# Peptides against a protein of PDB entry 3VA4, part 5

Target 1, 107 residues: chain A of PDB entry 3VA4
Amino acid sequence: EPIGQLRLFSGTHGPERDFPLYLGKNVVGRSPDCSVALPFPSISKQHAVIEISAWNKAPILQDCGSLNGTQIVKPPRVLPPGVSHRLRDQELILFADFPCQYHRLDV

## One batch from the design tools (peptide; aimed at target 1 D97)

Design b1_p15_2_s2 (made by RFdiffusion4, then SolubleMPNN; from b1_p15_2, 7 letters changed)
Fold by OpenDDE base, seed 5:
Structure b1_p15_2_s2 (fold): chain B 107 residues (1-107), chain A 15 residues (1-15)
Amino acid sequence: as target 1 above (107 residues)
Amino acid sequence: SRLEKLREEALRLAA
């Protein structure tokens, strides 16, 4: 069962989309086989990864050397490639120019 | 800037 969720907010691309996050590596990217598939040109094929090692541990976000970057919204921070960022519940993330939000699921 | 606007939008959307 999913441990968390990544929400892609609604925008010019269309309505809101929610992606379940599971134990292990959840790849965010333009490729259709990504766990979080964001089929937009500004998203790299393999853009970032959200790794959840245990249900009771905060997920780790890493940019995978994406072209247009991964950023935390508050406080503003560009994530250097391969550097681990511990996700907080309700964390707001920019994958390229797409606002998203992570939240834990109550399971 | 565009990036700042995106950040502000994200904050607004999450409110």
Scores: peptide ipSAE 0.661, ipTM 0.942, DockQ to the pose 0.973
OpenDDE base, seeds 1, 2, 3, 4: peptide ipSAE 0.642, 0.657, 0.582, 0.645; ipTM 0.939, 0.941, 0.923, 0.939

Design b1_p15_2_s3 (made by RFdiffusion4, then SolubleMPNN; from b1_p15_2, 6 letters changed)
Fold by OpenDDE base, seed 2:
Structure b1_p15_2_s3 (fold): chain B 107 residues (1-107), chain A 15 residues (1-15)
Amino acid sequence: as target 1 above (107 residues)
Amino acid sequence: SKLEELRQRALELAA
């Protein structure tokens, strides 16, 4: 069962999409085999990773050296490649120019 | 800037 969820907000690309997040590494990227597949040109094939080591621990987000970056919205911050960022519930994230939101699920 | 506008959009979407 999923431990968390990453929501891709609706936009010019189309409607909202929700991606389940599981224990282990959840890769965010343009490649179709990514856990969070964002098939858009501005997204790197392997853009970032959300790693969940346990259901009761905050997930860790890392940018994988993406071309257009990964940012936290509030407070505003560009994530340096490879630097761990512990996600807070309801964290707003920008993968390139795509707004997303992380949600912890009640399991 | 475009980035600031994007961040603002995200905040509004989450509200």
Scores: peptide ipSAE 0.709, ipTM 0.948, DockQ to the pose 0.974
OpenDDE base, seeds 1, 3, 4, 5: peptide ipSAE 0.698, 0.705, 0.697, 0.706; ipTM 0.946, 0.947, 0.946, 0.947

Design b1_p15_2_s4 (made by RFdiffusion4, then SolubleMPNN; from b1_p15_2, 4 letters changed)
Fold by OpenDDE base, seed 2:
Structure b1_p15_2_s4 (fold): chain B 107 residues (1-107), chain A 15 residues (1-15)
Amino acid sequence: as target 1 above (107 residues)
Amino acid sequence: SHMEELRERALELAA
């Protein structure tokens, strides 16, 4: 069962989408094989990765050298490629120009 | 800027 969730907020692209996050590497990217598939031109094929090593540990977000970047919203910060960022519950993330939110599931 | 507007939008959506 999923341990977390990544929500893509609604926008001009369409309605809100929720993506389950599991143990291991959850790749965010434009490629259809990604765990979090964001099929938009501004998203890199393999844009970022959310790695969950254990259900009771904070997930780690890393940008994979994406073209248009990955940013934390509050406080605002651009994530350098390959640098680990521990996600907080309810963390707001911009993958390129797409606002998303990480949520830890109560399981 | 565009990115500032996106950040503000994200905050509003999460509220």
Scores: peptide ipSAE 0.715, ipTM 0.950, DockQ to the pose 0.955
OpenDDE base, seeds 1, 3, 4, 5: peptide ipSAE 0.701, 0.715, 0.709, 0.712; ipTM 0.948, 0.951, 0.949, 0.950

## One batch from the design tools (peptide; aimed at target 1 R30 I43)

Design b1_p16_1 (made by RFdiffusion4)
Pose (drawn by RFdiffusion4):
Structure b1_p16_1 (pose): chain A 107 residues (1-107), chain P 16 residues (1-16)
Amino acid sequence: as target 1 above (107 residues)
Amino acid sequence: TAAAQAEAEAYLAERD
């Protein structure tokens, strides 16, 4: 069962899309093989990874050297490539110009 | 959801 959710907000691309997050590596990218496939040109083919060790541990987000970057929206930050960031529930993230929100599920 | 989306869009508008 999914233990988290990545909400891609509505936008030019249409209504919101929700992606389940599971234990292990959840790769965010444009490739359809990605666990979280965001099929938009500005997204890197392997853009970022959300690693989840357990349902009761914070996911770790890392940028995989993406072209257009990964940012934390609030507090505003750029995530350098390869640096781990612990995700908080409801945290807003940009992957390139695409805002998303992480939600922890229960349990 | 709408409030969180508005917050992210406001951040993008300010950044740009």
Fold by OpenDDE base, seed 5:
Structure b1_p16_1 (fold): chain B 107 residues (1-107), chain A 16 residues (1-16)
Amino acid sequence: as target 1 above (107 residues)
Amino acid sequence: TAAAQAEAEAYLAERD
């Protein structure tokens, strides 16, 4: 069962999309086989990873050396490649120019 | 939420 959700907000690319997040590594990227597939040119094939080690632990976000970066909105932060960022519930994340929101699911 | 989206979009506008 999904432990969390990543929401891609609606925009010029199209409507809002929700991606389930599971235990283990959830890869965010342009490649179609990514857990969170964002099929946009500005997204790297393997852009970032959200790792969930347990249902009751905060997920860890890492940028994978993406071309156009990963950022946190509040407080604002550019994530250096490979540096772990502990996600807060309702965290606003930018993958390149695409705003997303993580939230923990109540299971 | 709408508020969350607006916040993220405001950040994008400032960044770009």
Scores: peptide ipSAE 0.715, ipTM 0.945, DockQ to the pose 0.935
OpenDDE base, seeds 1, 2, 3, 4: peptide ipSAE 0.694, 0.710, 0.711, 0.699; ipTM 0.940, 0.944, 0.944, 0.941

Design b1_p16_1_s1 (made by RFdiffusion4, then SolubleMPNN; from b1_p16_1, 11 letters changed)
Fold by OpenDDE base, seed 3:
Parts: sequence; C-alpha cells; structure tokens
Structure b1_p16_1_s1 (fold): chain B 107 residues (1-107), chain A 16 residues (1-16)
Amino acid sequence: as target 1 above (107 residues)
Amino acid sequence: MEELREEALRYLEEKR
C-alpha cells in the first residue's frame, strides 16, 4: 500500500505521471529500476531518494550527488548532496528542470 | 494542479 505519491507534472515530455511511494527508500532517477523512474537525459541514473520511515512521518528527500541538482520550489532552495530535507505535504520539487509534487496519501 | 504547475514553471523562468 502506497503511503505517498510523487506527481510529475505534464510538460513537453508528456502527460502527468503519478508514482506511488512506499515505506523505505524510493529512488528517483533515470534508471528504469528506480521507484520513480524519470527516463530523461538530464536526470542522473540515481538522482535522489525519498525515504519514508513511517506513515505518520514526513518523508526525507536527499539529493544523491546528481549532475543537475534537486531543488525545493517554495521557498527556493538547492539541496546540497546528502543533506536531509523533510518534505511537506504538497511540496513542489525540481529534479533537474522537471517539476514534481509530493503528496501524502490518506492511509 | 495547473496553478501548482504554473508556480513551478514560473520559478524555472525566473532562474533563466
């Protein structure tokens, strides 16, 4: 059962995609075996990780030393590699230039 | 959704 969701907004790359997030590490990256597979050249093979330790705790986002970075949109912030960022519900995230939104599911 | 997308895109535009 998914605990959260990462939405990739629609754009020139195509339609909106929603990725379920589960307990543990949800890797965001270009590699097809990532939990959140973003098959775009500007995304690193393993770009970032969203770790969910419990259904009632905010997920932790970490950039994995990606080439094109991970950013929080509001307030604007570039995430240093390996530094934990606690995600707020409905937080807007940029993986490289791809706008996404984290959403906590009602479970 | 559209408002959120526009906000994200506006951010990108401001960085260019």
Scores: peptide ipSAE 0.128, ipTM 0.701, DockQ to the pose 0.910
OpenDDE base, seeds 1, 2, 4, 5: peptide ipSAE 0.072, 0.127, 0.103, 0.114; ipTM 0.658, 0.702, 0.683, 0.687

Design b1_p16_1_s2 (made by RFdiffusion4, then SolubleMPNN; from b1_p16_1, 9 letters changed)
Fold by OpenDDE base, seed 5:
Structure b1_p16_1_s2 (fold): chain B 107 residues (1-107), chain A 16 residues (1-16)
Amino acid sequence: as target 1 above (107 residues)
Amino acid sequence: MEALRQEALAYLAAQR
């Protein structure tokens, strides 16, 4: 059962998409086998990872050395590769230039 | 939803 959700906002690329997040590693990337598959050229094949270690703990976001980076919107922060960032509920994230939002599901 | 989307987009624009 999903513990969180990553929302890709709608844009010129198409409609909004919601991706369930589960315990363990949820890979964000262009590759179709990623948990969060963002099939866009500016997204790295394995761009980032959202790791959820427990249902009652904040997920950890790490950029995987992506070409176009991973950024937190508020407060503004570029995530250095491999550095753990604990996601807050409702966190706004840019994967490359794609705006997303994490939210915790009521499980 | 739109406000949040716009916030993210505004951030992106401000970097340029």
Scores: peptide ipSAE 0.176, ipTM 0.756, DockQ to the pose 0.831
OpenDDE base, seeds 1, 2, 3, 4: peptide ipSAE 0.166, 0.172, 0.173, 0.137; ipTM 0.743, 0.751, 0.752, 0.719

Design b1_p16_1_s3 (made by RFdiffusion4, then SolubleMPNN; from b1_p16_1, 9 letters changed)
Fold by OpenDDE base, seed 5:
Structure b1_p16_1_s3 (fold): chain B 107 residues (1-107), chain A 16 residues (1-16)
Amino acid sequence: as target 1 above (107 residues)
Amino acid sequence: MEALRQEALAYLEEKR
């Protein structure tokens, strides 16, 4: 069962999409084989990774050296490549210019 | 959901 969820908000690109997050590494990227596949040209093939080491631990987000970056919305922060960011529940994230939200699932 | 979406979008617009 998924431990978390990444929601891509609806926009000009199309409707909302929800991506399940599992234990281990959940790669965010344009490539279709990514756990969180965001098939948009401004998203890097492997853009970022959300790593979940345990169901009761906060996920770690890392930018993978993406071209257009990864940002936390509140408080505002651009994530340097490879630097670990502990995700809070309901965290708002920008992958390039795509607004997303992390949500912890109660399993 | 809309409020959160708008917050993220507002941030993006501010940084432009």
Scores: peptide ipSAE 0.143, ipTM 0.721, DockQ to the pose 0.865
OpenDDE base, seeds 1, 2, 3, 4: peptide ipSAE 0.126, 0.101, 0.129, 0.124; ipTM 0.699, 0.695, 0.710, 0.700

Design b1_p16_1_s4 (made by RFdiffusion4, then SolubleMPNN; from b1_p16_1, 10 letters changed)
Fold by OpenDDE base, seed 5:
Structure b1_p16_1_s4 (fold): chain B 107 residues (1-107), chain A 16 residues (1-16)
Amino acid sequence: as target 1 above (107 residues)
Amino acid sequence: SEEAHQEALAYLEQQR
């Protein structure tokens, strides 16, 4: 059962999409086999990873050395590659120029 | 939410 959700907001690319997040590593990337598949040219094949070690712990977001970066909106922060960022519920994230939101599910 | 969406978009616009 999913522990969290990553929402890709709607935009010029298309409609809103929701991606379930599970225990372990949830890879965000352009590759279709990614847990969070964002099939857009500006997204790296393996762009970032959201790691969930337990249902009651905050997920960890890491940029995987993406070309166009990963940013947190509030407070604003550019994530250095490989540096762990603990996600807060409702965290707003930019993968390249694609705005997303992390949401913790009640499990 | 739409508010969250707009907040993210506003940030994106500032970065451009």
Scores: peptide ipSAE 0.691, ipTM 0.941, DockQ to the pose 0.924
OpenDDE base, seeds 1, 2, 3, 4: peptide ipSAE 0.655, 0.678, 0.682, 0.664; ipTM 0.932, 0.938, 0.939, 0.934

Design b1_p16_2 (made by RFdiffusion4)
Pose (drawn by RFdiffusion4):
Structure b1_p16_2 (pose): chain A 107 residues (1-107), chain P 16 residues (1-16)
Amino acid sequence: as target 1 above (107 residues)
Amino acid sequence: HLSELLELLSRLSRHL
């Protein structure tokens, strides 16, 4: 069962798309093989990883050296490549120009 | 500056 959710907000690309997040590595990228496939040109083929060790542990987000970056929306931050960031419930993230929101599920 | 340019080009290659 999913233990988290990545919401890609509605936009030019159409209505919101929701992606389940599971225990283990959840790769965000453009490749259809990615656990979270965001099939938009500005997204890197392997853009970021969301690693979840347990349903009761904060996911860790890292940028994988993406071209157009990964940012935390609030507080505003750029995530340097390879630096771990613990995701908070409801935290807004940008992957390139695409805003998303992480939600923790229950349980 | 050269190291920064090489790092950007590596990102662009991976992106393409």
Fold by OpenDDE base, seed 3:
Structure b1_p16_2 (fold): chain B 107 residues (1-107), chain A 16 residues (1-16)
Amino acid sequence: as target 1 above (107 residues)
Amino acid sequence: HLSELLELLSRLSRHL
């Protein structure tokens, strides 16, 4: 059962998509092997990682040295590679130009 | 909702 969810908002790329997040490392990237597969040219093959250590702890987001970066929207912050960012529920994230939202599930 | 996100992004873009 998923512990969290990453929503990719709708856009020119297509409709909204929801990706389940599980305990451990959830890789965000263009590679189809990623937990959160974003098959877009501007997304790095392994772009970022969302690590969930426990259901009752905030996930950690890290950029993996992506080409086009990872940003938090509110408040705005560009994430340097490898720097841990604790995700808040409903947090808005940009992977390159793709807007996403993290949601904590009630489990 | 997407509309809410777009509003936030719009505000950001004006200040960036």
Scores: peptide ipSAE 0.085, ipTM 0.685, DockQ to the pose 0.029
OpenDDE base, seeds 1, 2, 4, 5: peptide ipSAE 0.079, 0.077, 0.077, 0.076; ipTM 0.677, 0.682, 0.679, 0.681

Design b1_p16_2_s1 (made by RFdiffusion4, then SolubleMPNN; from b1_p16_2, 8 letters changed)
Fold by OpenDDE base, seed 3:
Structure b1_p16_2_s1 (fold): chain B 107 residues (1-107), chain A 16 residues (1-16)
Amino acid sequence: as target 1 above (107 residues)
Amino acid sequence: SLAAELERLARLLAHL
């Protein structure tokens, strides 16, 4: 049962896509093995990770040393590799130039 | 749309 959701907004790449997030590490990356597979050249194979320890805890986002970076939109912030960022509900995130939004689900 | 606005913002940030 998913605890969260990562939404990839629609764009030139195609329509909106929603990815379920589960307990543990949800890897975001170009590799098809990733929990959140973003098959785009500008996304690193292992781009970032969203770790969820419990349904009642805020997820932690970390960039995995991606080539084109991970950024928080509001307030604007570039995430240095390996630095933990606590995700807020409805957080807007840029993986490279792809806008996404984290949403907490009521389990 | 919100998506379009976010893409615009993404482009802006990418060029900083």
Scores: peptide ipSAE 0.193, ipTM 0.759, DockQ to the pose 0.038
OpenDDE base, seeds 1, 2, 4, 5: peptide ipSAE 0.102, 0.172, 0.102, 0.110; ipTM 0.674, 0.740, 0.679, 0.685

Design b1_p16_2_s2 (made by RFdiffusion4, then SolubleMPNN; from b1_p16_2, 11 letters changed)
Fold by OpenDDE base, seed 5:
Structure b1_p16_2_s2 (fold): chain B 107 residues (1-107), chain A 16 residues (1-16)
Amino acid sequence: as target 1 above (107 residues)
Amino acid sequence: DAAALAALLARALAHA
């Protein structure tokens, strides 16, 4: 069962998409092998990772040295590569230029 | 949309 969800908001790229997040590492990237596959040229093949260690613990987001970066929207913060960021429910995230939102599921 | 606006602001800060 998914423990969380990452929503990619609609944009010029297309409609909104929801990606389930599971225990372990959920890789965000352009590669089709990624858990959160964002097939856009500005997204790195392996852009970031959302790691969920337990259902009752906040996920950790890390940028993987992406070309165009990962940012938290509120409060604004650029994530240096490899630095852990604890995701809050409803957290707004930019992967490159793509706005997303993390949502904790009530499971 | 608040999320879109927030994204624009975040992008501006990231690129500055």
Scores: peptide ipSAE 0.164, ipTM 0.740, DockQ to the pose 0.042
OpenDDE base, seeds 1, 2, 3, 4: peptide ipSAE 0.145, 0.161, 0.150, 0.104; ipTM 0.743, 0.736, 0.750, 0.701

Design b1_p16_2_s3 (made by RFdiffusion4, then SolubleMPNN; from b1_p16_2 with H1S S3E S10E S13L)
Fold by OpenDDE base, seed 3:
Structure b1_p16_2_s3 (fold): chain B 107 residues (1-107), chain A 16 residues (1-16)
Amino acid sequence: as target 1 above (107 residues)
Amino acid sequence: SLEELLELLERLLRHL
């Protein structure tokens, strides 16, 4: 059962997509093997990781040394590679130029 | 909504 959700907002790439997030490492990247597969050229094959250690703990987001970066929107933060960022519910994230939102699911 | 997000982003851009 998913513990969280990552929403990719609609855009020129197409409609909104929701990706379930589970316990463990949820990799965000262009590779189709990623938990959050974003098949866009500006996304690195292994772009970032959202790690969820427990249902009652905030997920940790880390950029994996992506080419075009990972950013938090509010307050604005550029995430250096490998630096842990604790995600807040409803957190707005940019993977490269793709706006996303993390949502904690009530389960 | 996406519109609200875009407004937020526009605000951020104006403050750069």
Scores: peptide ipSAE 0.115, ipTM 0.673, DockQ to the pose 0.028
OpenDDE base, seeds 1, 2, 4, 5: peptide ipSAE 0.109, 0.113, 0.111, 0.109; ipTM 0.670, 0.669, 0.669, 0.672

Design b1_p16_2_s4 (made by RFdiffusion4, then SolubleMPNN; from b1_p16_2, 12 letters changed)
Fold by OpenDDE base, seed 5:
Structure b1_p16_2_s4 (fold): chain B 107 residues (1-107), chain A 16 residues (1-16)
Amino acid sequence: as target 1 above (107 residues)
Amino acid sequence: SAAALAAALARALAHA
């Protein structure tokens, strides 16, 4: 069962998409093999990773050295590659120029 | 909304 969800907000790219997040590493990237596949040219093949080590622990977001970066919206923060960021419920995230939101599922 | 703000920030960053 999914532990969390990553929502890609609607935009010029298309409608909103919800990606389930599971225990382990959930890779965000342009490659179709990614758990969170964002098939857009500004997204790196392996852009970032959301790692969930336990159901009762906050997920860890890390940028994977992406070309166009990963940022937290509020409060604003650019994530240096490889630096762990503990996700809060309802966290707003930018992968390149794509706004997303993490949501912890009530499971 | 949070979504609108995020989108606006994304666009701003994309142009930087």
Scores: peptide ipSAE 0.154, ipTM 0.746, DockQ to the pose 0.043
OpenDDE base, seeds 1, 2, 3, 4: peptide ipSAE 0.147, 0.152, 0.143, 0.148; ipTM 0.720, 0.718, 0.724, 0.718

## One batch from the design tools (peptide; aimed at target 1 S42 L67)

Design b1_p17_1 (made by RFdiffusion4)
Pose (drawn by RFdiffusion4):
Structure b1_p17_1 (pose): chain A 107 residues (1-107), chain P 17 residues (1-17)
Amino acid sequence: as target 1 above (107 residues)
Amino acid sequence: HLEELLDSLTELLESLS
């Protein structure tokens, strides 16, 4: 069962798309093989990873050296490549120019 | 890297049109 959710907000690409997040590595990228496939040209083929060790542990987000970056929206931050960031519930993230929101699920 | 740059620039140009 999913233990988290990545909400890609509605935009020029259409209505909101929701992606389940599971224990283990959840790769965010353009490639259709990615756990979270965001099939938009400005997204890197392997853009970021959300690693989840347990349903009761904060996911860790890292940028994988993406071209257009990964940012935390609030407080505003750029995530340097390879630096771990613990995701908080409801935290807003940008992958390139695409805003998303992480939600922890229950349980 | 260059392929991704070209895709990103193409998308930017299409958005500006």
Fold by OpenDDE base, seed 4:
Structure b1_p17_1 (fold): chain B 107 residues (1-107), chain A 17 residues (1-17)
Amino acid sequence: as target 1 above (107 residues)
Amino acid sequence: HLEELLDSLTELLESLS
């Protein structure tokens, strides 16, 4: 069962999409093999990773050295590659210029 | 909450400029 959800807001790319997040590594990237597949040219094949552990269900977000970066929206923060960021519920994230939102599920 | 998102994005854009 999913522990969280990543919402991709609607935009010029199309409608809103929701991606389930599970225990372990949830890779965000352009590659179709990614857990969170964002098939857009500005997204790196392996852009970022959201890792959720069993002992701590709060996700850790890391940029994987993406070309166009990963940013936290509020408060604004650019994530240096490999630096861990603990996601808060309802946190807004930019992967390149694609706005997303993390949602913790009640499980 | 699109307006709130846009406000936050504006702040982010300012911080990156």
Scores: peptide ipSAE 0.069, ipTM 0.650, DockQ to the pose 0.038
OpenDDE base, seeds 1, 2, 3, 5: peptide ipSAE 0.060, 0.069, 0.067, 0.042; ipTM 0.643, 0.647, 0.644, 0.601

Design b1_p17_1_s1 (made by RFdiffusion4, then SolubleMPNN; from b1_p17_1, 16 letters changed)
Fold by OpenDDE base, seed 3:
Structure b1_p17_1_s1 (fold): chain B 107 residues (1-107), chain A 17 residues (1-17)
Amino acid sequence: as target 1 above (107 residues)
Amino acid sequence: MEAERAAAEAARAARAA
């Protein structure tokens, strides 16, 4: 069972999509083999990673040196490459200009 | 409508980036 979820909000790219997140590294990127595959040209092949070590611990988000960046919406912050950010439940994230939301699942 | 509001907020941030 998934431990978390990353929601890609609907937009010009299409409808909302929900990606299950599991223990370990969940790679966000344009490559089709990514856990969170965002097949858009502005997304790097290996854009970011969400690492979940346990169901009761906050996931860690890291930008992987993406071309167009990873940002936290509130409070606004551009994530420096390789710097760990502890995700809060319901946190809003921009991968390039694609708005997403992380939420924890009760499993 | 919570998700829709969140989406709008995130979208505003995206446009301003």
Scores: peptide ipSAE 0.275, ipTM 0.811, DockQ to the pose 0.040
OpenDDE base, seeds 1, 2, 4, 5: peptide ipSAE 0.269, 0.223, 0.219, 0.192; ipTM 0.808, 0.780, 0.775, 0.756

Design b1_p17_1_s2 (made by RFdiffusion4, then SolubleMPNN; from b1_p17_1, 15 letters changed)
Fold by OpenDDE base, seed 4:
Structure b1_p17_1_s2 (fold): chain B 107 residues (1-107), chain A 17 residues (1-17)
Amino acid sequence: as target 1 above (107 residues)
Amino acid sequence: MEEERELAEAYRRALAE
């Protein structure tokens, strides 16, 4: 049962895609076995991680030392590698240059 | 949704410059 969602907005890469997020670690990366697989060359094989705990379900986003970075859009902020960022519902994120949005599922 | 998408797109464009 997914408790969150990461939406990849449509773009030159193709249509919008929604990725379910589960309790534990949801890896964002170019590798096809990532929970959030973004098969684009500018995305690192293991780019970032969204970790969701059971006790509060508050997602923590960390960049994993990606080449092209992870950023929060509003307010603009580059996430230093390994530094935890608490995601808010509807948070806008850039993985490299790919706009995404976190959505908390009301389940 | 549309406003958020526009914001994300604007930010992407800015980064591409």
Scores: peptide ipSAE 0.149, ipTM 0.712, DockQ to the pose 0.045
OpenDDE base, seeds 1, 2, 3, 5: peptide ipSAE 0.145, 0.138, 0.135, 0.146; ipTM 0.705, 0.701, 0.696, 0.706

Design b1_p17_1_s3 (made by RFdiffusion4, then SolubleMPNN; from b1_p17_1, 16 letters changed)
Fold by OpenDDE base, seed 3:
Structure b1_p17_1_s3 (fold): chain B 107 residues (1-107), chain A 17 residues (1-17)
Amino acid sequence: as target 1 above (107 residues)
Amino acid sequence: MEAEREAAEAYRAAQAA
């Protein structure tokens, strides 16, 4: 059962997509093998990772040395590669130029 | 809707960079 969700908002790329997040490492990237597969050229094959250690703990987001970066929208912040960022519920994230939102599910 | 609007604004800002 998913513990969280990452929403990719609609845009020029197409409609909104929701990706379930599970315990462990949820890789965000262009590679089709990623848990959160964003098949866009500006996204690195292994772009970032969202690690969830427990349902009652905030997930950790890390950029994996992506080409076009990972940013927190509010407050604005570019995440240095490999630096842990604790995700807040409803947090808005930019993977390259793609806006997403993390949501904690009630499980 | 509010979150999506904010995300759209962030997207536009990223495009301008």
Scores: peptide ipSAE 0.274, ipTM 0.815, DockQ to the pose 0.046
OpenDDE base, seeds 1, 2, 4, 5: peptide ipSAE 0.273, 0.272, 0.260, 0.274; ipTM 0.815, 0.815, 0.808, 0.815

Design b1_p17_1_s4 (made by RFdiffusion4, then SolubleMPNN; from b1_p17_1, 15 letters changed)
Fold by OpenDDE base, seed 4:
Structure b1_p17_1_s4 (fold): chain B 107 residues (1-107), chain A 17 residues (1-17)
Amino acid sequence: as target 1 above (107 residues)
Amino acid sequence: MAEERALAEAYAAARAA
């Protein structure tokens, strides 16, 4: 059962998509093996990681040295590779130029 | 890196969702 959700907003790439997030590492990337598979050229094969631990349900987001970066929308900030960022519920994230939103599930 | 326009788009998308 998922603990969180990452929503990819609709755009020129297609309709909105929701990705469940589980305990452990949820890799965001272009590779189809990623938990959050974003099959777009501007997304790195392994772009970022959202890690969720049992002792702390708040996810930690880290960019994995992606080509086009990972950015927090509010306030605008590019995440340096490997630097931990604690995700807030409803936080908006840009993976390259793809807008996404994290949502904590209360189930 | 992401354009400022992309940031605005993200905000707009969130508000519309």
Scores: peptide ipSAE 0.213, ipTM 0.772, DockQ to the pose 0.056
OpenDDE base, seeds 1, 2, 3, 5: peptide ipSAE 0.177, 0.173, 0.205, 0.184; ipTM 0.734, 0.736, 0.758, 0.742; seeds 3, 5 fail the geometry check

